Peptides against a protein of PDB entry 1MQS. Designs and how they scored, part 20

Target 1, 223 residues: chain A of PDB entry 1MQS
Amino acid sequence: ILKMLFLNKDLNNNDNITTITDDIFNQQEIIWKVLILDIKSTATISSVLRVNDLLKAGITVHSLIKQDRSPLPDVPAIYFVSPTKENIDIIVNDLKSDKYSEFYINFTSSLPRNLLEDLAQQVSITGKSDKIKQVYDQYLDFIVTEPELFSLEISNAYLTLNDPKTTEEEITGLCANIADGLFNTVLTINSIPIIRAAKGGPAEIIAEKLGTKLRDFVINTNS

## One batch from the design tools (peptide; made by RFdiffusion4, then SolubleMPNN)

Design b1_p10_7_s2 (from b1_p10_7, 7 letters changed)
Fold by OpenDDE base, seed 1:
Structure b1_p10_7_s2 (fold): chain B 223 residues (1-223), chain A 10 residues (1-10)
Amino acid sequence: as target 1 above (223 residues)
Amino acid sequence: MVELELKYMF
């Protein structure tokens, strides 16, 4: 999160910023910027940062992506939003309207290839590709409730997995979504876990899906 | 070493 708020620049102290200290803010040139969020990313930011931490990071205003936002043509914008077609279309409309000076786009999880191609195509048509400074997958699709506790905020997950009327397709789809959230969490912790799961249920399906994603990630980062 | 234990609560 802090790295994103500093425009993904290297914060000149150790890859292990475990504590928000005033020293982190005092070492950076404050670029005044707006922060655009969705409902999900608002919960993610609010779980770990206070309004004062946003101000120290140079955030002048934060707003929901779907809210009416005043143009600030001389101010850079950070988007931190879910990788959806709706959010992409809004960002492209904000680009078309010159709503901000610069666009720093951050997705809460990996942007699917079809949505990346759609974003690239729409941006190319605008002739304003030079205003998009960054596009990043942040892998920040979870809520920190306590220092040692996180939530994936998956509504009815327990009910869906325990209802005898739930189809194998619905269970498999939910297990994929849980594995995606766990993958994002593991990447944020920057440590590959040993995965343990009981056999013959949703836990095994999640473990297999997560294990595949982690293997594919390790192969692609070591190549 | 981090261990991730996937427990299902019944």
Scores: peptide ipSAE 0.066, ipTM 0.715, DockQ to the pose 0.022
Fold by OpenDDE base, seed 4:
Structure b1_p10_7_s2 (fold): chain B 223 residues (1-223), chain A 10 residues (1-10)
Amino acid sequence: as target 1 above (223 residues)
Amino acid sequence: MVELELKYMF
């Protein structure tokens, strides 16, 4: 989160920022910017940062992406939003309207290739591609409930996995979503876990899906 | 080394 608020610049030499200290804010050049959120990313940010921490990170204003927002054509914007077609269309409309000076786009999770291609196409049509400074997958699609506890905020996951009426497709789909959330968390922690799961249930399906994603990630980062 | 134990509670 803080790295994103500092425009994805490397926060000097502590891969272990376990504590938000005033020293983190004092070592960075404060660029005044707008933060654009959705409902989900608002919950993620609010779980870790206070409004005062946003201000210390140079956030002058934060607002929902779906809200009517006043143009600030001389102010850079950070988007931190879910990778949805709706959010992409709003970002592109904000770009078309010169709503901000610069656009730092951060998705809460991996942007699917088709949506990346759609974003790129729409941005290209605007002739304002130079205003898009960054596009990042932040892998921050979870809520921190306690310093060492996170939630994927997957509603009814327990009920869906335990209801004998739930289809294998629904179970497999839910296991994929859990594996995606765990993958995002693993990337954020920057540590590849040893995965242990019981055989013959949703835990195995999640472990296999997560293990595949982690292998694919390691292959693609070492190439 | 991080260990991820996937516990499914029945």
Scores: peptide ipSAE 0.074, ipTM 0.731, DockQ to the pose 0.022
Fold by OpenDDE base, seed 5:
Structure b1_p10_7_s2 (fold): chain B 223 residues (1-223), chain A 10 residues (1-10)
Amino acid sequence: as target 1 above (223 residues)
Amino acid sequence: MVELELKYMF
């Protein structure tokens, strides 16, 4: 999160920022920015940062992406939003309208290739691609409830997995979503876990899906 | 080393 608020610049040689300290804020040039969130990313940010921490990071205004936002054509914007077609279309409309000076786009999880191609195509049509300074996958699609506890905010997951009326397709789909959330969490912790799961049921399906994603990630990062 | 235990409770 803080790295994103500082425009993904390296926050000095302390790769171990485990605590939000005033020293992190004091070492950075404060560029005043707008932060654009969705409902999900608002919960993510609010779980770990206070409004004062946003201000120390140079965030003057934060707003929901779907809210009517006043144009600030001289102010850079950080988007931190879910990788959805709707959010892409809004970002592109904000780009078309010169709503901000610069666009720092951050997705809460990996942007699917088809949505990246759509974003690129729409941006190209605007002739304003130079205003998009970065596009990042942040892998921050979870809520930190306590220092050692996180939530994927997957509504009814327990009920869906235990309802005898739930289809194998729905179970498999839900297990994929859980594996995606766990993958994002693992990437954020920057530590590849040993995965243990009981044989049979959703835990095994999740473990296999997560294990595949982690293997594919490790292969692609070592290449 | 992090261990991730996936517990499914019925």
Scores: peptide ipSAE 0.076, ipTM 0.731, DockQ to the pose 0.022
Fold by OpenDDE base, seed 3:
Parts: C-alpha cells; structure tokens; sequence
Structure b1_p10_7_s2 (fold): chain B 223 residues (1-223), chain A 10 residues (1-10)
C-alpha cells in the first residue's frame, strides 16, 4: 500500500518495512494527488491506514470511482480498484475527459489478459496513452481484520462448500478463487509458506492450487 | 519460516 501511494518508487532502505513509522513519510518528496477507490479497495485501505496516513502520503482527496467527481486536470490520480470491465471503462472515460493530469492505475489483484487487451485498445483510441504513467497488479485483494487475521471477503464460501446441491465445478472454481486470494496474501507478506491441509476435501484442493502457483512464481522469478 | 495451515474455517 505505502509503496503504491508513493507512485511505486523504491522506499530507500529495507525491503522489510514491518511497521508504519513517521520516518517513512519524512524521507520522501510529497506529491499531492487524488486517490480513486471502489467499495472493495476502500475496505482494504481503511483496514491498514488512517486518514492522516493518506494525508502524509500526499493524498488530498479520496473518492469512489462510481461517484461524480469534479475534474482536477492539473492533479495526478492514483486508481486502486478491482480488475473489472466497469472500472476500466470509467478510467478510460476519465482519461477521455482529461479529468486528471496523470493516471497511476493499480489493480487489487492480477488483471486478466482479456481486460488488459481491452484497456490497451480503448486507451489507443483516445490518443492519450502518454497520460497513463503506470499500470500495476498490487496483489492486495484481502482485508486485514486484526494484526494476525485477514479476510478474502468471499461471500457464502462456507455455504457453497457444504451445500449438497453445489456442483464439483462450482467447488473447484471457489477453491481456485481462495487459492488466488491466498497467493496474493503470500506475495504481500514476501515469504513462501509451508502449506498444511487435511486430506480428502476443499483444503487439499486449495493447497494443491496454491502450491502450484507458488512453484510457478518461484521458477519465473529465478529465471 | 511462515506456516500456512488450511483448516475447515472457510
């Protein structure tokens, strides 16, 4: 989160910032900017940052992406939103209307290839691709509820896994979504876990899917 | 080393 609020610049000294200290804010040039959120990313930000921490990071205004927002053509914008077609269309409309000076686009999870191709196509038609400064997957698709507790905010997961009417395809799809959320959490913690799961159920399916994603990530990062 | 235990509290 803080790295994103500082426009993904390397925070000089220590890949191990485990605590938000005032020293992190005092060492950086404050660029004044707006923060554009959706409902999901608002819950993610509010779980770990106070309004004063946003102000110290140079956030002057924060707004929902679906709300009517006044144009600020001289002010850079950070988008931190879910990777959806609706959010992409709104960002492109904001680009078309010159709503902000610069666009720093951050997705809460990995942007699917078809949506990246759609974003690229729509941006190319605008002739304003030079205003898009960054596009990042932030892997922040979870809520921190307590210092040692997080939620993936997957509605009805327990009901879906225990309803005898749920298909094996629906269970497998849900297990994939849980494994994606756990993968995003592991990447954010920057530590590869030992995975333990009970045999013969959804926990084993999730462990296998997560273990595959982590192996593929380690192979691709060491190549 | 972090341990991730997947228990049936989904």
Amino acid sequence: as target 1 above (223 residues)
Amino acid sequence: MVELELKYMF
Scores: peptide ipSAE 0.068, ipTM 0.723, DockQ to the pose 0.023

Design b1_p10_7_s3 (from b1_p10_7, 7 letters changed)
Fold by OpenDDE base, seed 5:
Structure b1_p10_7_s3 (fold): chain B 223 residues (1-223), chain A 10 residues (1-10)
Amino acid sequence: as target 1 above (223 residues)
Amino acid sequence: MVKLELKYMF
């Protein structure tokens, strides 16, 4: 989160920022910027940062992406939003309208290839690609509830996984979404877990899906 | 209850 709020610049020499200290804010040139969120990313940010921490990071205004937002053509914007077609279309419309000076796009999770191609195509049509300074996958698609506890905010997950009426397709789909959220969490923690699951049922499916994603990631990062 | 245990490799 803080790295994103500082425009993904390297926060000098502490690869172990485990605590939000005033020293992190004091070492950087404060660029005043707006923060555009969706409902999900608002919950993610609010779980770990206070409004005062946003202000220390140079965030003067924060707003929901779907709210009517006044143009600030001289102010850079950080988008931190879910990788959805709707959010892409809004970002591109904000780009078309010169709503901000610069666009720092951050997705809460990995942007699917088809949505990246759509974003690229739409941006190309605007002729304003130079205003997009970055596009990042942040892998922050979870809420920190306690220092050692996080939530994937998957509604009814327990009910769906234990309802005898739930189809194997729905279970498998939900297990994929859980594995994606766990994968994002693992990437954010920057530590490879030993996965342990009970044999049989959704826990095994989640473990296998997560294990596959982690193997594929390690192979692709070591190549 | 679905239980997944994650242990970090240091």
Scores: peptide ipSAE 0.035, ipTM 0.666, DockQ to the pose 0.025
Fold by OpenDDE base, seed 3:
Structure b1_p10_7_s3 (fold): chain B 223 residues (1-223), chain A 10 residues (1-10)
Amino acid sequence: as target 1 above (223 residues)
Amino acid sequence: MVKLELKYMF
């Protein structure tokens, strides 16, 4: 989060800023900027940062992406939003209208290839690709409820996994989404987990999917 | 090292 609020610049010489200290804010050039959120990313930010921490990071205005927002053509914008077609279309419309000076696009999770291609195509049609400074997957698709507890905010997950009417495809799909959220959490914590799951149910499916993603990530990062 | 314990409750 803080790295994103500082426009993904390298926060001098410690790759592990684990604590929000006043020293982090004092060492950075404060660029005044707008923060654009959706409902999900608002909950993520609000779980770990106070309004005062946003101000110290140079956030002068924060707004929901779906709210009416006044143009600030001389001010850079950070988008931190879910990777959805709707959010992409709003960002591209904001780009078309010169709503901000610069666009720093951050997705809460990995942007699917088809949505990346759609974003690239729509941006290309605008002729304003030079205003898009960054596009990042932040892997922050979870809410911190306590220092050692997080939620993936998957609605009805318990009901879906326990309803005898739920199809094996729906269970498998939900287990994949949970494994993706856990993978994103592991990447954010920057620590390899020990995975423990009960055998013979959704927990095993999630553990296997997560274990596969982590192996594939480690192979691709060491190559 | 993080420990992820996945519990499925019926």
Scores: peptide ipSAE 0.034, ipTM 0.603, DockQ to the pose 0.022
Fold by OpenDDE base, seed 4:
Structure b1_p10_7_s3 (fold): chain B 223 residues (1-223), chain A 10 residues (1-10)
Amino acid sequence: as target 1 above (223 residues)
Amino acid sequence: MVKLELKYMF
């Protein structure tokens, strides 16, 4: 989160920022900017940061992406939003209208290739591609409930996995979503886990899906 | 080394 608020610049030499200290803010050049959120990313940010921490990070205004927002053509914007077609279309409309000076786009999770291609196509049509400064997958699609506890905020996951009426497709789909959330969390922690799961249930499906994603990630980062 | 134990409660 803080790295994103500092425009994905490397926060000098502590891969172990376990505590938000005033020293983190004092070492960075404060660029005044707006923060654009959706409902989900608002919950993620609010779980870890206070409004005062946003101010210390140079956030002058934060607003929902779907709200009517006044143009600030001389102010850079950070978008931190879910990778959805709706959010992409709003960002592109904000770009078309010169709503901000610069666009730092951050997705809460991996942007699907088709949505990346759609974003790129729409941005290209605007002739304003130079205003898009960054596009990042932040892998921050979870809520921190306690310093060492997170939630994927997957509604009814327990009920869906335990209802005998739930289809194998629904179980497999839900297990994929859980594996995606766990993958995002693992990338954020920057530590490859040893995965242990019980055999013959959703835990195995999640472990296999997560294990595949982690292998693919390690292959692609070592190439 | 992080250990991820996927516990499914029945």
Scores: peptide ipSAE 0.052, ipTM 0.688, DockQ to the pose 0.022
Fold by OpenDDE base, seed 1:
Structure b1_p10_7_s3 (fold): chain B 223 residues (1-223), chain A 10 residues (1-10)
Amino acid sequence: as target 1 above (223 residues)
Amino acid sequence: MVKLELKYMF
């Protein structure tokens, strides 16, 4: 999160910022900027940062992506939003309207290839590709409730997995979504876990899906 | 080393 708020620049002290200290804010040139969020990313930011921490990071205004937002043509914008077609279309419309000076786009999880191709195509048509400074997958698709506790905010997950009327397709789809959220969490912790699951249920399906994603990630980062 | 235990509560 802090790295994103500093425009993904290297914060000149250690890859292990475990504590928000005033020293982190005092070492950076404060670029005044707006922060654009969706409902999900608002919950993620609010779980770990206070309004004062946003101000120290140079955030002058934060707003929901779907809210009416005044143009600030001389101010850079950070988008931190879910990788959805709707959010992409809003960002491209904000680009078309010159709503901000610069666009720093951050997705809460990995942007699907079809949505990346759609973003690239729409941006190319605008002739304003030079205003998009960054596009990043942040892998921040979870809420920190306590220092040692996180939530994936998956509504009805327990009910869906325990209802005898739930189809194998619905269970498999939900297990994939849980494995994606756990993958994002593991990448953020920067530590490959030992996975243990009970056999013959949703826990095994999640463990296999997560284990595959982690193997594929390790292969692609060591190549 | 992190340990991830996937437990299903019945």
Scores: peptide ipSAE 0.053, ipTM 0.678, DockQ to the pose 0.022

Design b1_p10_7_s4 (from b1_p10_7, 7 letters changed)
Fold by OpenDDE base, seed 4:
Structure b1_p10_7_s4 (fold): chain B 223 residues (1-223), chain A 10 residues (1-10)
Amino acid sequence: as target 1 above (223 residues)
Amino acid sequence: MVKLNLSYMF
């Protein structure tokens, strides 16, 4: 998150910022910028940062993407939002209207190919692609409840997986969502885990899905 | 080395 707030520049020679210290903020040139969030990403940011931390990171204003926002054509904007068609359309509209000087787009999870193509097409039509400075998948689609505890914010996951009335399709779908969340978490921790799961049931399904995603990621990163 | 044990999640 802090790396994102500093426009994905290398903060310190130590990739392992485990603690928010004043030293992190003192070593960076403060670029004043706005932070645009959706409901989900607001929860993510609020779980780990206070308003004062945002200010120290140079965030002058933070707003919801769907709110009416005043144009600040001389100020760069960080978008940290879910990879949805709706959010893309709003970002492109903000780009069309020159709402901000620069656009730093960060998605909470991996942007699907079809949405990437849609974003690219819409941006191309605007003729303002030069204002988009970065597009990143942040893999931050989870909430940190404690320093060593996170939540995927999947409502009723335990109940759904253990209800005998739940269909196989629903279980498989939920397992995919859990695997996606775990994938994001693993990438954020930047350490490939050894996955252990009991044979049979949701645990195995999640392990297989997660394992596949991690293998694909490693192959694509090393190529 | 990170270990992810999914057996206790359900």
Scores: peptide ipSAE 0.130, ipTM 0.811, DockQ to the pose 0.023
Fold by OpenDDE base, seed 1:
Structure b1_p10_7_s4 (fold): chain B 223 residues (1-223), chain A 10 residues (1-10)
Amino acid sequence: as target 1 above (223 residues)
Amino acid sequence: MVKLNLSYMF
């Protein structure tokens, strides 16, 4: 998150920024910028940062992507939002209207190929691609509830997985969502886990899906 | 080494 707030520049300090210290903020040139969030990303940011931390990172204003926002054509904007068609359309509309000077787009999880192509196509039509400075997948689709505890914030997951009326398709879909969340968490921690799961249930499905994603990721990053 | 034990998640 801090790296994102500093426009994904390398923070001179050790790759393992585990603690927010005043030293991190003092070493960086403060660029004043706005932070645009959705409901989900707001919860993510609020779980780990205070308003004062945002100010120290140069965030003067933070707003929801769907709320009415005043144009600041001379100020750069950081978007940190879910990878949805709706959010993409709003970002492109903000680009068309020159709402901000520069656009730093960060998605909470991996942007699907079809949505990436849609974003690229829409941006191309605007003729303002030069204003988009960065597009990143941040893999931050989880909430930190305690220093060593996180939540995927998937409503009724336990009930759905244990209800005998739940269809196999629903279980498989939910297991995929859980695997995606765990994948994001693993990438953020930057440590590949040994996965253990009981056989014959949702745990096995999740383990297989997560294992596949991790293998694919390792293959693609080492190539 | 990080261990992920999914057997106790539900």
Scores: peptide ipSAE 0.118, ipTM 0.805, DockQ to the pose 0.023
Fold by OpenDDE base, seed 3:
Structure b1_p10_7_s4 (fold): chain B 223 residues (1-223), chain A 10 residues (1-10)
Amino acid sequence: as target 1 above (223 residues)
Amino acid sequence: MVKLNLSYMF
């Protein structure tokens, strides 16, 4: 998150910022910028950062993407939002209206190919692609509840997985969502886990899906 | 080394 707030520039050699210290902020040139969030990403940021930390990172204004936001044409903007068509459309509209000077787009999770193509197409039509400075998948689609505890914020997951009325499709879908969340968490921790799961249940499905994603990721990063 | 044990989750 801090790396993102500093426009994904290499924070000095300690990529493993485990503790927010004043030293992190003192070493960086402060660029004043706006932070645009959605409801989900707001929860993510708020779980780990205080308003004062945002200020130290150069965030002068933070707002929800769906709120009416005043133009600041001379100020760069960081978007940290869910990879949805709605958010993409709003970002493109903000681009069209020159709402900000520069656009640093960060998605909470991997942007689906179809949405990436949609974003690219819409941006191309605006003729303002030069204002988009970054597009990143941040893999931060989880909430930190305690220093060593996180939540995927999946409602009724336990109930859904254990209700005999739940369809196999629903179970499989939920397992995929859990695997996506775990994948994001693993990437954030930057350590490939040994996965253990009981056979013959949702745990195995999740393990297989997660394992596949991790293998695919490793293959793509080593190529 | 991170261990992810999913057996206790369900």
Scores: peptide ipSAE 0.128, ipTM 0.810, DockQ to the pose 0.023; fails the geometry check
Fold by OpenDDE base, seed 2:
Structure b1_p10_7_s4 (fold): chain B 223 residues (1-223), chain A 10 residues (1-10)
Amino acid sequence: as target 1 above (223 residues)
Amino acid sequence: MVKLNLSYMF
């Protein structure tokens, strides 16, 4: 998150920033920015950062993407939002209207190819691609509740997986969503886990899906 | 080394 707030620049020597210290903020030139969030990303940010931490990172204004926002044509904007068509359309509309000086687009999870193509196409039509400075997948689709505890914020997951009325398709879909959340968490921690799951049931399905995603990721990053 | 144990999640 802090790296994103500092425009994904390499925060000097301590790759292992495990603790938010004042030293991190003091070493960076403060560029004043706007932070645009959706509901989900707001929860993510709020779980780990306070308003004062945002200010120290140069965030003067934070707003929901769907809220009416005044143009600040001389101020760069960080978008940290879910990879949805709706959010893309709003970002492109903000780009068309020159709402901000520069656009740093960060998605909470991996942007699907079709949405990437849609974004690229829409941006191309605007003729303002030069204002988009960055597009990143942040893999931050989880909430940190405690230093060693996170939530995927999947409502009724346990009930759904254990309800005899739940269809196999619904179970499989839910397991995929859980695997996606775990994948994002693993990438954020930057450590590939050994996965253990009981044979049979949702645990195995999740383990297989997650394992596949991790293998694919490792192959693609090493190529 | 991180271990992810899914056996107790469900």
Scores: peptide ipSAE 0.132, ipTM 0.807, DockQ to the pose 0.023

Design b1_p10_8_s1 (from b1_p10_8, 5 letters changed)
Fold by OpenDDE base, seed 1:
Structure b1_p10_8_s1 (fold): chain B 223 residues (1-223), chain A 10 residues (1-10)
Amino acid sequence: as target 1 above (223 residues)
Amino acid sequence: SNVLEKYSTL
């Protein structure tokens, strides 16, 4: 997250957030930016950063992507939002309207190829592709509540998994979503976990899906 | 990862 706020530049310090922000604040001219979030990413940012951290990172103002936002044509914008068609359309509309000077786009999870192609196509039509400076997948589809406790914030997951009226297809779909969130978490912490799950239920399905994703990732990154 | 770099063909 901090790297994103500094336009995905390499931060050489393994130090805590405060030390990094203090060093940058003291050594470099602050580039003031707008931070654009959605509901999910707002929760993520709030769980990791303090208000003062945003200021030290040069964030002048933050807003929700669906809110009416004033144009700041001389100010660069950082988008940190879910990879959805709706968000892409809003970003493109902001680009068309010259709402900001530069666009640094960060998605909270993996952007599917079809959505990337849609983004690229729409941007090309505007003739303003030069304003799109970055497009990143941050893999931050989780909320940190405690040092060793996090949440995927999936609405009614417990109810859905325990309702006897829930279909096998619905359970499988939800388990896939949970596995995706866990996979993103693993990538973020850069540590391969030991997966433990109860047998005979949704937890086992999730564990199997996550295990497969991790194995595939390791194979693909080593090739 | 930088998506634009990964899919530089677009």
Scores: peptide ipSAE 0.029, ipTM 0.639, DockQ to the pose 0.176
Fold by OpenDDE base, seed 4:
Structure b1_p10_8_s1 (fold): chain B 223 residues (1-223), chain A 10 residues (1-10)
Amino acid sequence: as target 1 above (223 residues)
Amino acid sequence: SNVLEKYSTL
């Protein structure tokens, strides 16, 4: 998250958030930015950062993407939002309206190719592609509740997975979503986990899906 | 990862 707030520059990871923000604040001129969030990413950021941390990172104001926002044509914007068609359309509209000087787009999870193409197409039509400075998949589709604990914030996941009336398709779908969230977390941590799951239930399904995703990723990254 | 770096279409 801090890396994103500093426009995805390399940060020394060895220090606490406060030390990092203080060091950057003291060493470099703060670039003031607007932070645009959605409901999900707001929860994510709020779980790891305080308002003061945002200020130290040069965030002058933060707003929801769906909220009416005043134009700040001389201010760069960081978007940290879910990879959805709706959010893409809003970003493009903001681009069209010259709402900000520069656009640093960070998606909370992997942007599907079709949405990337849609974004690219819409941006190209505006003739303002030069204002799009970054598009990142941050893989931060989770909330950090504790230093060693995070949540995917999937509503009713436990109930759905344990309800006898839930269809196998629904379970499989939910397990896939959970696996995606875990995968994103693993990518964020940049460490391959040892996966342990109980056999004979949803946990096994999730573990298998996650394992497959990780293996595929490793293969693709090493190739 | 930087998607723009990966995809020149943007």
Scores: peptide ipSAE 0.032, ipTM 0.654, DockQ to the pose 0.163
Fold by OpenDDE base, seed 2:
Structure b1_p10_8_s1 (fold): chain B 223 residues (1-223), chain A 10 residues (1-10)
Amino acid sequence: as target 1 above (223 residues)
Amino acid sequence: SNVLEKYSTL
């Protein structure tokens, strides 16, 4: 998150959030930015950062992507939003309207190829591609609740997994979504965990899916 | 990683 707030510049990873923000705030010229969020990313950021941390990162104002926002044509914007067509369309509309000086786009999870192509096509039509400085996939599909506890905030997951009316397809789909969230969490922590799950239930399915994703990622990254 | 860079190398 801090890396994103500093326009994905290299930060010393070993320092506490407070130390990093203080050092940057004191040593570097602050670039004031607008932070554009959605409901999901707002929850994520709020769970990790304090308002003062945002200020120290040079965030002058933050707003929801779906809210009416005033143009700030001289101010760079950081988008941290879900990879959805709706959000892409809004970003492109903001680009068309010259709402901000520069666009640093960060998606909360992996952007599917079809949506990337859609974004690229729409941006190309605007003739303002030069204003898009960055497009990143972040891996923050979770909320930190405690130092060693986090939530994926999947509504009614327990009920769905335990409802006898739930189909196998629905269970499999939900388990895949959970595994994706866990995968993103692992990538954010930059540590490969030992996975432990109860046998004979959804937890085992999730663990298997997560394990596969991690193995595939490691293989693909080391290649 | 920059998504644009990631997909440009593919």
Scores: peptide ipSAE 0.029, ipTM 0.639, DockQ to the pose 0.191
Fold by OpenDDE base, seed 3:
Structure b1_p10_8_s1 (fold): chain B 223 residues (1-223), chain A 10 residues (1-10)
Amino acid sequence: as target 1 above (223 residues)
Amino acid sequence: SNVLEKYSTL
């Protein structure tokens, strides 16, 4: 998250959030930016950062993507939003209207190829592709509730897994979604975990799926 | 990861 706020520049990972923000704040030239969020990313940011952290990162104003926002044509914008067609359309509309000087786009989770192609196509039509400086996938499809606890915020997960009327396909689908969220969490931590799960239930299914994803990732990264 | 970099290598 901090890297995103500093336009995805390399930050020394060994320091606490406070130390990093203090070191940067003491640097003479803060680039002031607008931060554009959605409901999901707002929860994510609020769980990890304080208001003072945003200010120290050069965030002067933050707004929801669906809110009416005043044009700031001389100010760069950081988008941190869900990878949806709706959000892409809004970003493109903001681009068309010259709402900001530069666009740094960060998606909360993996952007599928079809949506990337849609974004690229719409941007090409505007003739303003030069204003889009970055497009990142941040793998932040989770909310940190406490230092050693986080939530994927999947609606009715417990009910679905424990309802006897739930089909095997529904359980498998939910387990896949949970595994995807956990995978994104692991990538954010940048460490390969030891997975522990109870046997004989959905936790085992999730653990197996996550293990497979991690193995596939390691293979693909080394190729 | 940088999405643009990821797809430029494809």
Scores: peptide ipSAE 0.029, ipTM 0.632, DockQ to the pose 0.183

